# Ledger of designs, part 6: peptides against a protein of PDB entry 1MQS

Target 1, 223 residues: chain A of PDB entry 1MQS
Amino acid sequence: ILKMLFLNKDLNNNDNITTITDDIFNQQEIIWKVLILDIKSTATISSVLRVNDLLKAGITVHSLIKQDRSPLPDVPAIYFVSPTKENIDIIVNDLKSDKYSEFYINFTSSLPRNLLEDLAQQVSITGKSDKIKQVYDQYLDFIVTEPELFSLEISNAYLTLNDPKTTEEEITGLCANIADGLFNTVLTINSIPIIRAAKGGPAEIIAEKLGTKLRDFVINTNS

## One batch from the design tools (peptide; made by RFdiffusion4, then SolubleMPNN)

Design b2_p25_4_s2
Fold by OpenDDE base, seed 1:
Structure b2_p25_4_s2 (fold): chain B 223 residues (1-223), chain A 25 residues (1-25)
Amino acid sequence: as target 1 above (223 residues)
Amino acid sequence: EFTETINFDKDMSIKDLTEEFKSLI
Protein backbone atom coordinates (compact mmCIF):
# COMPACT_ATOMS: atom_id res chain seq x y z
CA ILE B 1 0.00 0.00 0.00
CA LEU B 2 2.68 2.52 0.93
CA LYS B 3 4.56 1.73 -2.22
CA MET B 4 1.44 2.51 -4.19
CA LEU B 5 0.98 5.81 -2.37
CA PHE B 6 4.49 6.75 -3.39
CA LEU B 7 3.76 5.89 -7.02
CA ASN B 8 5.30 2.45 -6.74
CA LYS B 9 8.76 3.72 -6.04
CA ASP B 10 11.10 1.39 -4.29
CA LEU B 11 10.90 1.96 -0.58
CA ASN B 12 14.16 0.55 0.77
CA ASN B 13 13.26 0.93 4.38
CA ASN B 14 11.89 -2.01 6.31
CA ASP B 15 10.76 0.56 8.81
CA ASN B 16 7.30 1.06 10.14
CA ILE B 17 4.79 3.17 8.23
CA THR B 18 5.49 6.23 10.34
CA THR B 19 9.22 6.09 9.82
CA ILE B 20 8.88 5.57 6.10
CA THR B 21 6.43 8.41 5.70
CA ASP B 22 8.48 10.71 7.88
CA ASP B 23 11.68 9.96 6.03
CA ILE B 24 10.14 10.51 2.64
CA PHE B 25 8.32 13.59 3.79
CA ASN B 26 11.50 15.08 5.16
CA GLN B 27 13.82 14.11 2.35
CA GLN B 28 11.74 14.77 -0.70
CA GLU B 29 9.33 17.35 -1.90
CA ILE B 30 5.94 15.94 -1.23
CA ILE B 31 3.90 15.24 -4.32
CA TRP B 32 0.30 15.88 -3.51
CA LYS B 33 -2.04 13.32 -4.95
CA VAL B 34 -5.68 12.35 -5.00
CA LEU B 35 -6.55 8.85 -3.89
CA ILE B 36 -9.55 7.31 -5.61
CA LEU B 37 -11.05 4.31 -3.88
CA ASP B 38 -14.07 2.07 -4.07
CA ILE B 39 -16.01 0.70 -1.13
CA LYS B 40 -13.86 -2.39 -0.85
CA SER B 41 -10.52 -0.66 -1.13
CA THR B 42 -11.65 1.99 1.33
CA ALA B 43 -12.14 -0.71 3.90
CA THR B 44 -8.75 -2.19 3.06
CA ILE B 45 -6.93 1.13 3.33
CA SER B 46 -8.75 2.07 6.51
CA SER B 47 -7.80 -1.20 8.12
CA VAL B 48 -4.09 -0.65 7.52
CA LEU B 49 -3.51 3.10 7.43
CA ARG B 50 -4.59 6.08 9.43
CA VAL B 51 -5.65 9.39 7.96
CA ASN B 52 -2.41 10.90 9.12
CA ASP B 53 -0.49 8.24 7.21
CA LEU B 54 -2.29 9.22 4.04
CA LEU B 55 -1.47 12.86 4.60
CA LYS B 56 2.18 12.06 5.14
CA ALA B 57 2.14 10.09 1.93
CA GLY B 58 0.92 13.19 0.13
CA ILE B 59 -2.70 12.21 -0.19
CA THR B 60 -4.54 15.50 -0.02
CA VAL B 61 -7.95 14.13 -0.93
CA HIS B 62 -9.46 10.71 -1.00
CA SER B 63 -12.78 9.99 -2.67
CA LEU B 64 -14.95 7.17 -3.85
CA ILE B 65 -14.71 6.39 -7.53
CA LYS B 66 -18.48 6.46 -7.94
CA GLN B 67 -18.80 9.86 -6.34
CA ASP B 68 -19.09 13.00 -8.38
CA ARG B 69 -15.59 14.31 -7.94
CA SER B 70 -14.41 17.80 -8.75
CA PRO B 71 -11.74 18.04 -11.40
CA LEU B 72 -8.19 18.64 -10.24
CA PRO B 73 -6.41 18.82 -13.57
CA ASP B 74 -3.07 19.75 -12.04
CA VAL B 75 -3.06 16.95 -9.49
CA PRO B 76 -2.05 13.35 -10.10
CA ALA B 77 -4.48 10.65 -9.10
CA ILE B 78 -3.90 7.24 -7.63
CA TYR B 79 -6.68 4.81 -8.32
CA PHE B 80 -6.86 1.86 -5.98
CA VAL B 81 -9.98 0.04 -7.02
CA SER B 82 -11.41 -3.36 -7.82
CA PRO B 83 -10.74 -4.70 -11.31
CA THR B 84 -14.25 -4.28 -12.67
CA LYS B 85 -15.67 -3.08 -15.95
CA GLU B 86 -17.53 -0.35 -14.11
CA ASN B 87 -14.38 1.03 -12.52
CA ILE B 88 -12.52 0.88 -15.82
CA ASP B 89 -15.28 2.83 -17.52
CA ILE B 90 -15.17 5.48 -14.80
CA ILE B 91 -11.39 5.78 -15.03
CA VAL B 92 -11.61 6.20 -18.77
CA ASN B 93 -14.31 8.80 -18.35
CA ASP B 94 -12.12 10.65 -15.86
CA LEU B 95 -9.32 10.48 -18.39
CA LYS B 96 -11.54 11.84 -21.15
CA SER B 97 -12.61 14.73 -18.98
CA ASP B 98 -9.02 15.54 -17.94
CA LYS B 99 -10.09 15.19 -14.35
CA TYR B 100 -6.50 14.74 -13.16
CA SER B 101 -3.02 15.42 -14.49
CA GLU B 102 -1.75 11.87 -14.29
CA PHE B 103 -3.31 8.50 -13.66
CA TYR B 104 -1.72 5.82 -11.53
CA ILE B 105 -4.01 2.84 -11.69
CA ASN B 106 -3.73 0.12 -9.09
CA PHE B 107 -6.20 -2.71 -9.08
CA THR B 108 -6.88 -4.42 -5.76
CA SER B 109 -6.55 -7.87 -7.31
CA SER B 110 -5.55 -9.53 -10.55
CA LEU B 111 -6.88 -7.79 -13.62
CA PRO B 112 -8.28 -10.25 -16.15
CA ARG B 113 -6.78 -9.95 -19.60
CA ASN B 114 -10.11 -9.10 -21.17
CA LEU B 115 -10.47 -6.11 -18.85
CA LEU B 116 -6.91 -5.02 -19.52
CA GLU B 117 -7.67 -5.15 -23.22
CA ASP B 118 -10.87 -3.22 -22.67
CA LEU B 119 -9.01 -0.55 -20.72
CA ALA B 120 -6.38 -0.32 -23.42
CA GLN B 121 -8.94 -0.11 -26.18
CA GLN B 122 -10.92 2.63 -24.50
CA VAL B 123 -7.79 4.60 -23.64
CA SER B 124 -6.50 4.29 -27.17
CA ILE B 125 -9.64 5.93 -28.48
CA THR B 126 -9.16 8.91 -26.16
CA GLY B 127 -5.68 9.65 -27.45
CA LYS B 128 -4.65 10.40 -23.86
CA SER B 129 -2.67 7.28 -23.07
CA ASP B 130 0.30 9.40 -22.03
CA LYS B 131 -1.59 10.47 -18.93
CA ILE B 132 -1.73 6.89 -17.71
CA LYS B 133 1.58 6.50 -15.98
CA GLN B 134 1.09 3.16 -14.31
CA VAL B 135 -1.16 0.15 -14.38
CA TYR B 136 -0.63 -2.30 -11.55
CA ASP B 137 -2.27 -5.35 -10.12
CA GLN B 138 -2.16 -5.76 -6.41
CA TYR B 139 -3.21 -8.54 -4.10
CA LEU B 140 -4.98 -6.59 -1.37
CA ASP B 141 -8.40 -8.14 -1.62
CA PHE B 142 -8.85 -8.47 2.14
CA ILE B 143 -9.51 -6.48 5.28
CA VAL B 144 -7.27 -6.43 8.30
CA THR B 145 -9.55 -6.44 11.32
CA GLU B 146 -6.89 -6.55 14.03
CA PRO B 147 -3.25 -7.50 14.38
CA GLU B 148 -2.56 -10.84 12.71
CA LEU B 149 -6.20 -11.23 11.78
CA PHE B 150 -7.80 -10.58 8.44
CA SER B 151 -11.10 -11.21 6.74
CA LEU B 152 -11.89 -12.26 3.21
CA GLU B 153 -15.40 -10.86 3.69
CA ILE B 154 -17.01 -14.02 2.42
CA SER B 155 -20.52 -14.05 3.76
CA ASN B 156 -21.70 -17.15 5.57
CA ALA B 157 -18.59 -19.11 4.72
CA TYR B 158 -18.60 -21.07 7.94
CA LEU B 159 -22.28 -21.81 7.69
CA THR B 160 -22.05 -22.93 4.09
CA LEU B 161 -19.10 -25.22 4.73
CA ASN B 162 -20.74 -26.84 7.72
CA ASP B 163 -24.32 -27.11 6.50
CA PRO B 164 -25.05 -30.71 5.55
CA LYS B 165 -27.43 -29.42 2.90
CA THR B 166 -24.65 -27.70 1.02
CA THR B 167 -23.80 -29.41 -2.24
CA GLU B 168 -20.33 -30.56 -3.18
CA GLU B 169 -20.32 -28.04 -5.99
CA GLU B 170 -21.13 -25.22 -3.61
CA ILE B 171 -18.41 -26.33 -1.22
CA THR B 172 -15.88 -26.60 -4.02
CA GLY B 173 -16.80 -23.19 -5.34
CA LEU B 174 -16.55 -21.59 -1.93
CA CYS B 175 -13.24 -23.31 -1.25
CA ALA B 176 -11.92 -21.88 -4.48
CA ASN B 177 -13.00 -18.39 -3.45
CA ILE B 178 -11.36 -18.79 -0.06
CA ALA B 179 -8.19 -20.07 -1.67
CA ASP B 180 -8.15 -17.04 -3.96
CA GLY B 181 -8.44 -14.70 -1.01
CA LEU B 182 -5.76 -16.53 0.92
CA PHE B 183 -3.53 -16.46 -2.12
CA ASN B 184 -3.81 -12.70 -2.33
CA THR B 185 -3.14 -12.42 1.39
CA VAL B 186 -0.04 -14.59 1.24
CA LEU B 187 1.39 -12.58 -1.61
CA THR B 188 0.72 -9.36 0.26
CA ILE B 189 2.38 -10.59 3.42
CA ASN B 190 5.33 -11.80 1.36
CA SER B 191 6.18 -14.54 3.83
CA ILE B 192 6.64 -18.26 3.56
CA PRO B 193 3.32 -19.91 4.27
CA ILE B 194 3.01 -23.13 6.17
CA ILE B 195 -0.30 -24.64 5.22
CA ARG B 196 -1.82 -27.16 7.59
CA ALA B 197 -5.25 -28.64 7.16
CA ALA B 198 -7.30 -31.51 8.43
CA LYS B 199 -7.85 -34.29 5.94
CA GLY B 200 -11.20 -35.18 4.49
CA GLY B 201 -12.92 -31.81 4.58
CA PRO B 202 -13.11 -28.31 3.15
CA ALA B 203 -9.89 -27.35 4.88
CA GLU B 204 -7.96 -29.86 2.80
CA ILE B 205 -9.60 -28.65 -0.39
CA ILE B 206 -8.68 -25.08 0.44
CA ALA B 207 -5.13 -26.03 1.34
CA GLU B 208 -4.63 -27.96 -1.87
CA LYS B 209 -6.08 -25.21 -4.00
CA LEU B 210 -3.98 -22.59 -2.26
CA GLY B 211 -0.86 -24.70 -2.56
CA THR B 212 -1.44 -25.23 -6.24
CA LYS B 213 -2.02 -21.55 -6.86
CA LEU B 214 1.13 -20.60 -5.00
CA ARG B 215 3.24 -23.20 -6.78
CA ASP B 216 1.93 -22.18 -10.16
CA PHE B 217 2.55 -18.56 -9.38
CA VAL B 218 6.12 -19.14 -8.24
CA ILE B 219 6.87 -21.25 -11.29
CA ASN B 220 5.43 -18.68 -13.65
CA THR B 221 7.24 -15.75 -12.05
CA ASN B 222 10.60 -17.50 -12.00
CA SER B 223 10.39 -18.56 -15.64
CA GLU A 1 -2.71 -33.90 8.50
CA PHE A 2 -1.88 -32.04 5.31
CA THR A 3 1.15 -29.78 5.43
CA GLU A 4 2.76 -27.77 2.67
CA THR A 5 5.43 -25.08 2.71
CA ILE A 6 6.11 -22.70 -0.15
CA ASN A 7 8.99 -20.27 -0.36
CA PHE A 8 8.59 -16.66 -1.39
CA ASP A 9 11.75 -14.70 -2.07
CA LYS A 10 10.30 -11.76 -3.98
CA ASP A 11 7.75 -9.13 -3.29
CA MET A 12 5.12 -10.34 -5.69
CA SER A 13 2.24 -8.50 -4.09
CA ILE A 14 2.34 -5.97 -6.89
CA LYS A 15 2.53 -6.70 -10.60
CA ASP A 16 3.41 -4.00 -13.07
CA LEU A 17 1.14 -4.21 -16.10
CA THR A 18 2.15 -0.86 -17.56
CA GLU A 19 4.19 -2.19 -20.44
CA GLU A 20 1.65 -4.82 -21.29
CA PHE A 21 -1.04 -2.18 -21.20
CA LYS A 22 0.93 0.13 -23.46
CA SER A 23 1.57 -2.67 -25.91
CA LEU A 24 -2.16 -3.10 -26.33
CA ILE A 25 -2.66 0.51 -27.34
Scores: peptide ipSAE 0.431, ipTM 0.678, DockQ to the pose 0.570; fails the geometry check
Fold by OpenDDE base, seed 3:
Structure b2_p25_4_s2 (fold): chain B 223 residues (1-223), chain A 25 residues (1-25)
Amino acid sequence: as target 1 above (223 residues)
Amino acid sequence: EFTETINFDKDMSIKDLTEEFKSLI
């Protein structure tokens, strides 16, 4: 994801997201970009990155692909969206309207050959293929099967974690609440989970908090 | 002995389709 935000340039160091963003922020002139998401990719980004991380990556604005977006003809755009016909049509329409200066397209999962061909055909017709700088797909094994999905029913959690106006204290507080909810869930299941979380975002904070709670619980129950 | 293993997911595998895309134009 970070690589995508930096236009898929090779990021040398296996360092923490914060270190990478700080190093890039300090070493290179920030290229300001627009990030265009869909509902699925928004959830993915939110799980891995903080709002400040997006800013450090040069994301000036992020929007949903289906939202009305103002043209920024001098600003490059990163699309991170599902590989669907609908999203392809919207991207092509944005291209036709010269909505952005450059288009960096990243699909959230494997792009089928037929859709790649459709994208190519539509872009070819526009005569603006030079504005398409990159086309990437990725395997997001985020297939949480429905049977394994539960909700803590925390309203506006996503909004709070992704609103630029949200303070770090508010984020930390929300992460603590989520960790409490998860901890309670673990207790009800009566099984110690393996915790998997994306690094560098709210998910890591939650995982750390949950881990601490579980450790404390185990220590207290074995005492 | 509950061994707490926090496994953080590795970076997603990204495939560059740019050249393939350009070849179709």
Scores: peptide ipSAE 0.431, ipTM 0.658, DockQ to the pose 0.303; fails the geometry check
Fold by OpenDDE base, seed 4:
Structure b2_p25_4_s2 (fold): chain B 223 residues (1-223), chain A 25 residues (1-25)
Amino acid sequence: as target 1 above (223 residues)
Amino acid sequence: EFTETINFDKDMSIKDLTEEFKSLI
């Protein structure tokens, strides 16, 4: 998250948030930025950062993507939003209206190829592609509740997985979603995971899916 | 018990899509 707030520059990750923000604040000229969030990313940011942390990172204003936002044509904007068609359309509209000077787009999870292409196509039509400085996808589809504890914020997951009326398709779909969330979490914490699960149930399905995702990711990143 | 261990040692929490995006314009 902090890396994103500093326009994805390399930060020394060995320090706590306060130390990082203080060091950067003291060493570099603060570039004031606007942070655009959605409901999901707002919860994520709020679970990890304090308002003062945002300020120290140069975030002068933060707002929801769906809110009516005043133009700040001389201020760069950081988008940290879900990879949805709706959000892409809003970003493009903001681009068309010259709402900000520069656009640093960070999606909260993996951006599907079709949406990347859609974004590119729409931006190309505007003739303002030069204002798009960065496009990143993040892996932050979770809420930090306590140290070493997180939530995927999947409603009724336990009930759904244990309800005998739930279809196999629903279970499989939910397990995939959980595995995706866990995958994102593992990548975010950047630690070697040991995956353990009980056999014969959804937990095993999730573990297998997660293991596969991690293996595939490592292979693809090292190739 | 199912146990799987995967090793990775670099920050992979983000992916830069900028060049790919630009190539599609």
Scores: peptide ipSAE 0.425, ipTM 0.684, DockQ to the pose 0.568
Fold by OpenDDE base, seed 2:
Structure b2_p25_4_s2 (fold): chain B 223 residues (1-223), chain A 25 residues (1-25)
Amino acid sequence: as target 1 above (223 residues)
Amino acid sequence: EFTETINFDKDMSIKDLTEEFKSLI
């Protein structure tokens, strides 16, 4: 997150948030930016950073992507939003309207190839591709509640997985969503854990899905 | 089975798609 707020510059990873922000604040000219969020990323940011941390990172204003936002054509914008068609369309519309000077796009999870192509196609039509400075995807689809605890913020997950009325499709879908969140968490920790799950239930399904994702990721990153 | 903890040498939580994006324009 901090890297994103500093336009994905290399930060010394060994320092706490306060030290990083103070060092950067003292050494570099503050570039004031707008931070554009969605509901999900707002929860993520709020769980990790305080308002004062955002200010120290040069965030002047933060807003929801779906809200009406005043144009700030001389101010660069950081988008930190879910990789959805809707968000892509809004970003492109903001680009078309010259809402900001520069666009630093960060997706909260992996951007599918088809959506990347859609973004590129739409941006190409605008003739303003030069304003898109960065496109990143991240794996921050979770909330940090405590230093040693995180939440995927999936409402009623336990109830849904244990309700006999829940369909197999619903269970499979939920397990996939949980596995995605866990995958993102593992990548954020930068360490592949040993996965342990109870056999014969949703936990096993989640473990298998997570294991597959991790294996695929390791193969793709080492190739 | 991942029997060993694998640490990534790089921050793998972030992927730069900028060049790929630019190549599609």
Scores: peptide ipSAE 0.419, ipTM 0.685, DockQ to the pose 0.708

Design b2_p25_4_s4
Fold by OpenDDE base, seed 5:
Structure b2_p25_4_s4 (fold): chain B 223 residues (1-223), chain A 25 residues (1-25)
Amino acid sequence: as target 1 above (223 residues)
Amino acid sequence: SFTETINFNEDMSIKDLTQEFKSLI
């Protein structure tokens, strides 16, 4: 993922994401880019990256592919989206409209040959193939140590938490809502979990809030 | 502390399709 954010340049693999981003930030001129995601890739990125990691990687704006996005014709775009016909059609439409200066396309899983051919055919018709700088696919296998994965179905949570325009109050409010949702889930499962969260971001805030709620609950039930 | 670091094991295989894509255009 981090490699993708730096336009698939070779990165020293031995360093923590934070050290890599700090080193790159200090050594290179920041190339500002737009990151285009879908629901699936948003979840993936949220699991790996901390607050401001995207900004340190030069991502000035991130948006969902299906959202209405303002044109930034002088800004390169990174797409990290599912290999679907729908997403391909949207990318091609963005190309036709000169929405961005350059297109770096990364699919979240293997791109079928027929879809690659479809993409190529549609791009060929536009006459703007020179703007397509990269096409990558990847296989992402995330081993979750937990037996179950669930969603609170909070729309755009990652986008809200990582948008630099979001206020601290909005972040705090959203974190509280998420913690409440998780607390309710824990009560429904009727088991006290071990809480694991990424450090230095909203996940840590949420984990702390959830931990407090659980401690308070246990104290009140044992009394 | 109720907070632990999530150990995320990511096996990522990345394939560059750029040349193949360009050959189709």
Scores: peptide ipSAE 0.417, ipTM 0.669, DockQ to the pose 0.263; fails the geometry check
Fold by OpenDDE base, seed 2:
Formats: sequence, structure tokens, C-alpha cells
Structure b2_p25_4_s4 (fold): chain B 223 residues (1-223), chain A 25 residues (1-25)
Amino acid sequence: as target 1 above (223 residues)
Amino acid sequence: SFTETINFNEDMSIKDLTQEFKSLI
């Protein structure tokens, strides 16, 4: 998250948030930026950073992507939002309207190829591709509640998985979402865990999906 | 319980798509 707030510059990872922000604040001219969030990323950021940390990172204003936002054509913007068609369309509309000077786009999870192509196509039509400075996907699809505890913040997951009225399709979909969140968490921790799950239930489905994602990622990163 | 954690030296939590994005324009 801090790396994103500093436009994905290399930060010394060994320091606590306060030390990093203080060191950068003292060494570099503060670039004032707008931070655009969605509901999910707001929860994620709020769990890790305080309002004062955002200010120290040069965030002057933060707002929701779906809210009406005043144009700040001379101010760079950081987007930290879910990789959805809706969010892409809003970003492109903001670009068309010259709402900000520069666009640093960070997705909260893996951006599907089709959405990347859609973003590129729409941006190409605007003729303003030069304003898009960065496109990142970040595996931060979770809330940090404690140093060693995290939440995927999936509403009613337990109820849905244990409701006999829930369809197999719904269970499979939810298990996929959980596996995605766990995958993102694993990558954030920068370690591949041993996966243990109970057999014969949703936990096994999640474990299999997570295992596949991790294997695919390792193969694709080493190639 | 041996939790073998494979530590990756690289920050795998972030992927830069900028060049790929630019190549699609």
C-alpha cells in the first residue's frame, strides 16, 4: 500500500510505516495526489493506514470512485479499486473529462486480460494515453485486522456455505472468491503456506482452487 | 507440523502491467 501511495517507487521494506513516511517526507518533495477508492479498498486501506499516514504520503483528498468528484486537472490521481468493468469505465470517463493531470491505476486484485484490453481500447480512443502513467494489479483483496490475522470480508460466507438451500453453483462461486482472497493474502505475505483443509466440503474445494492458483502463478512467474 | 514456507525474494504482491497496457494501445 505505501509503495502505491508513493507511485510504486522502491521503498526500503525493513522500516515501519512511520519510519518510511518520515524518511520519504524528509528527503523528497511531497507530491500531492488524490486517492480514489471503492468500498472494498477503503476498508483495506483503513485497516492498515491512519488518516495521518495518508497525509504524510501526500494524499490531499480521498474519495469513492462512484461519488461525484470535483475536477482537479493539475493534480495526479491514484486509483486503488477493484478490477471491474464499471470501475474501468469510470476511470476512462475521468480521463476523457481531464479530471486529473495523471493517472496511476492500481487494481486490488488480478486484472483479467479482457479487462486490460478493454481499458487499453477505451483509452486509445480518447487520445490521452500519455496521462496513464502506471497500471498495476495488487493482491490486497483483504482487511488486516491484526498483525497475524486477516479477513476477506466476505459477507455471510459461513451462512451461505452451511445453508442447505445454497446451490452447488453458489458454493462453487463463493469458494472461488475465497480462494482468490487467500491467494492474494499468500502473495502479500510473500510465502507459500502448506494448505490444510477438511475433506468432503467447501474447505477442500477452496484448498484445491488455491493450490491451482499458486501453482499457476509460480509457473507463470518463473517463465 | 512442518509448515514449509517458500519465501520469495521478490515482492510478488504487485504486478506492473504498464508495459503490457501500453503495448495494447
Scores: peptide ipSAE 0.411, ipTM 0.684, DockQ to the pose 0.622
Fold by OpenDDE base, seed 4:
Structure b2_p25_4_s4 (fold): chain B 223 residues (1-223), chain A 25 residues (1-25)
Amino acid sequence: as target 1 above (223 residues)
Amino acid sequence: SFTETINFNEDMSIKDLTQEFKSLI
């Protein structure tokens, strides 16, 4: 997240959020930016960063993508939003209207190829592709509630997994989704976890799926 | 033992699509 707020520049990974923001703030090299969020990313950002952290990162204002926003044509914008057609259309409309000086687009999860192509096509038509400085996708499909606790924000997951009326297919599907979310979290933390799960239930299924994903990832990255 | 701290030096949580995006324009 901080890397994104600093336009995906390399940051020293060993420093905590406060140290990084303080160091950059003290260096007087703050680029003032607008941060454009959606409901999901707002929750993510708010779980990780304080308002003061945003300010120290050079975020002058943050707004929801669906809100009416005043044009700031001399200010660069960071979009941190879900990879949806709706959000892409809004970004392109903002581009068309010259709402900001530069566009740094960060999707909260993997951008499907078809949506990337749609974005490219729409931007191409505008003739303003030069204003799109960056396009990134990320694996931030989680909310950090505490330094050692996070949530995937899967509604009723516990109830679904423990309801005797839930089908095996539903359980398996949900476990796969949870494992995907956990995998993305692990990638974000940039460390391989020790997985601990209760045996004989959904937690074990999730742990096995996650373990497989992690093993596959390690094999593929070392090759 | 999965205890090897694989220091992924690269932020694997972020993928730069900028070049791919620009190639599609």
Scores: peptide ipSAE 0.407, ipTM 0.683, DockQ to the pose 0.572
Fold by OpenDDE base, seed 1:
Structure b2_p25_4_s4 (fold): chain B 223 residues (1-223), chain A 25 residues (1-25)
Amino acid sequence: as target 1 above (223 residues)
Amino acid sequence: SFTETINFNEDMSIKDLTQEFKSLI
């Protein structure tokens, strides 16, 4: 997240957020930026950063993507939003209207190929592709709730997994979704966990799925 | 023993799609 706020420049990850922001603030002229969020990314950022951290990162204002936002044609914008067709359409509309000077697009999770192509197609029609400075996707499908605790914010997960009326297919599907969220979390933490799960239940299914994803990822990254 | 600390020196949580995006335009 902090890297994104500094336009994906290399940051020394060994420092705390305050030290990084202070050092950059003191060493470089602050580039003031607008931060455009959605509901999901707002929760994510709020769990990790304080308002003062945003300010020190040069975020002058933050707004929801669906809100009516005033044009700031001389100010660069950072989008940190879910990879959805709706958000892409809004970004393109903002581009068409010259709402900001530059566009740094960061999706909160993996951008599907079809949506990347859709974004590219729409941007190409505008003739303003030069204003799109960056397109990134990330793996931030979680909220940090407490120190060393996070949530995937999957509604009714516990109820669904423990309801005797839930079908095996529904359980398997939910376990896959949980495993995907955990996988993204692991990638974000940049550390391979030791996975421990209770045997004979959904936890084991999740652990197996996560383990497979991690193994496949390691194999594919090292090849 | 999956204890290999994969030092993901690169922030593996972020993928730069800029060039791929530009190539599609």
Scores: peptide ipSAE 0.415, ipTM 0.687, DockQ to the pose 0.581

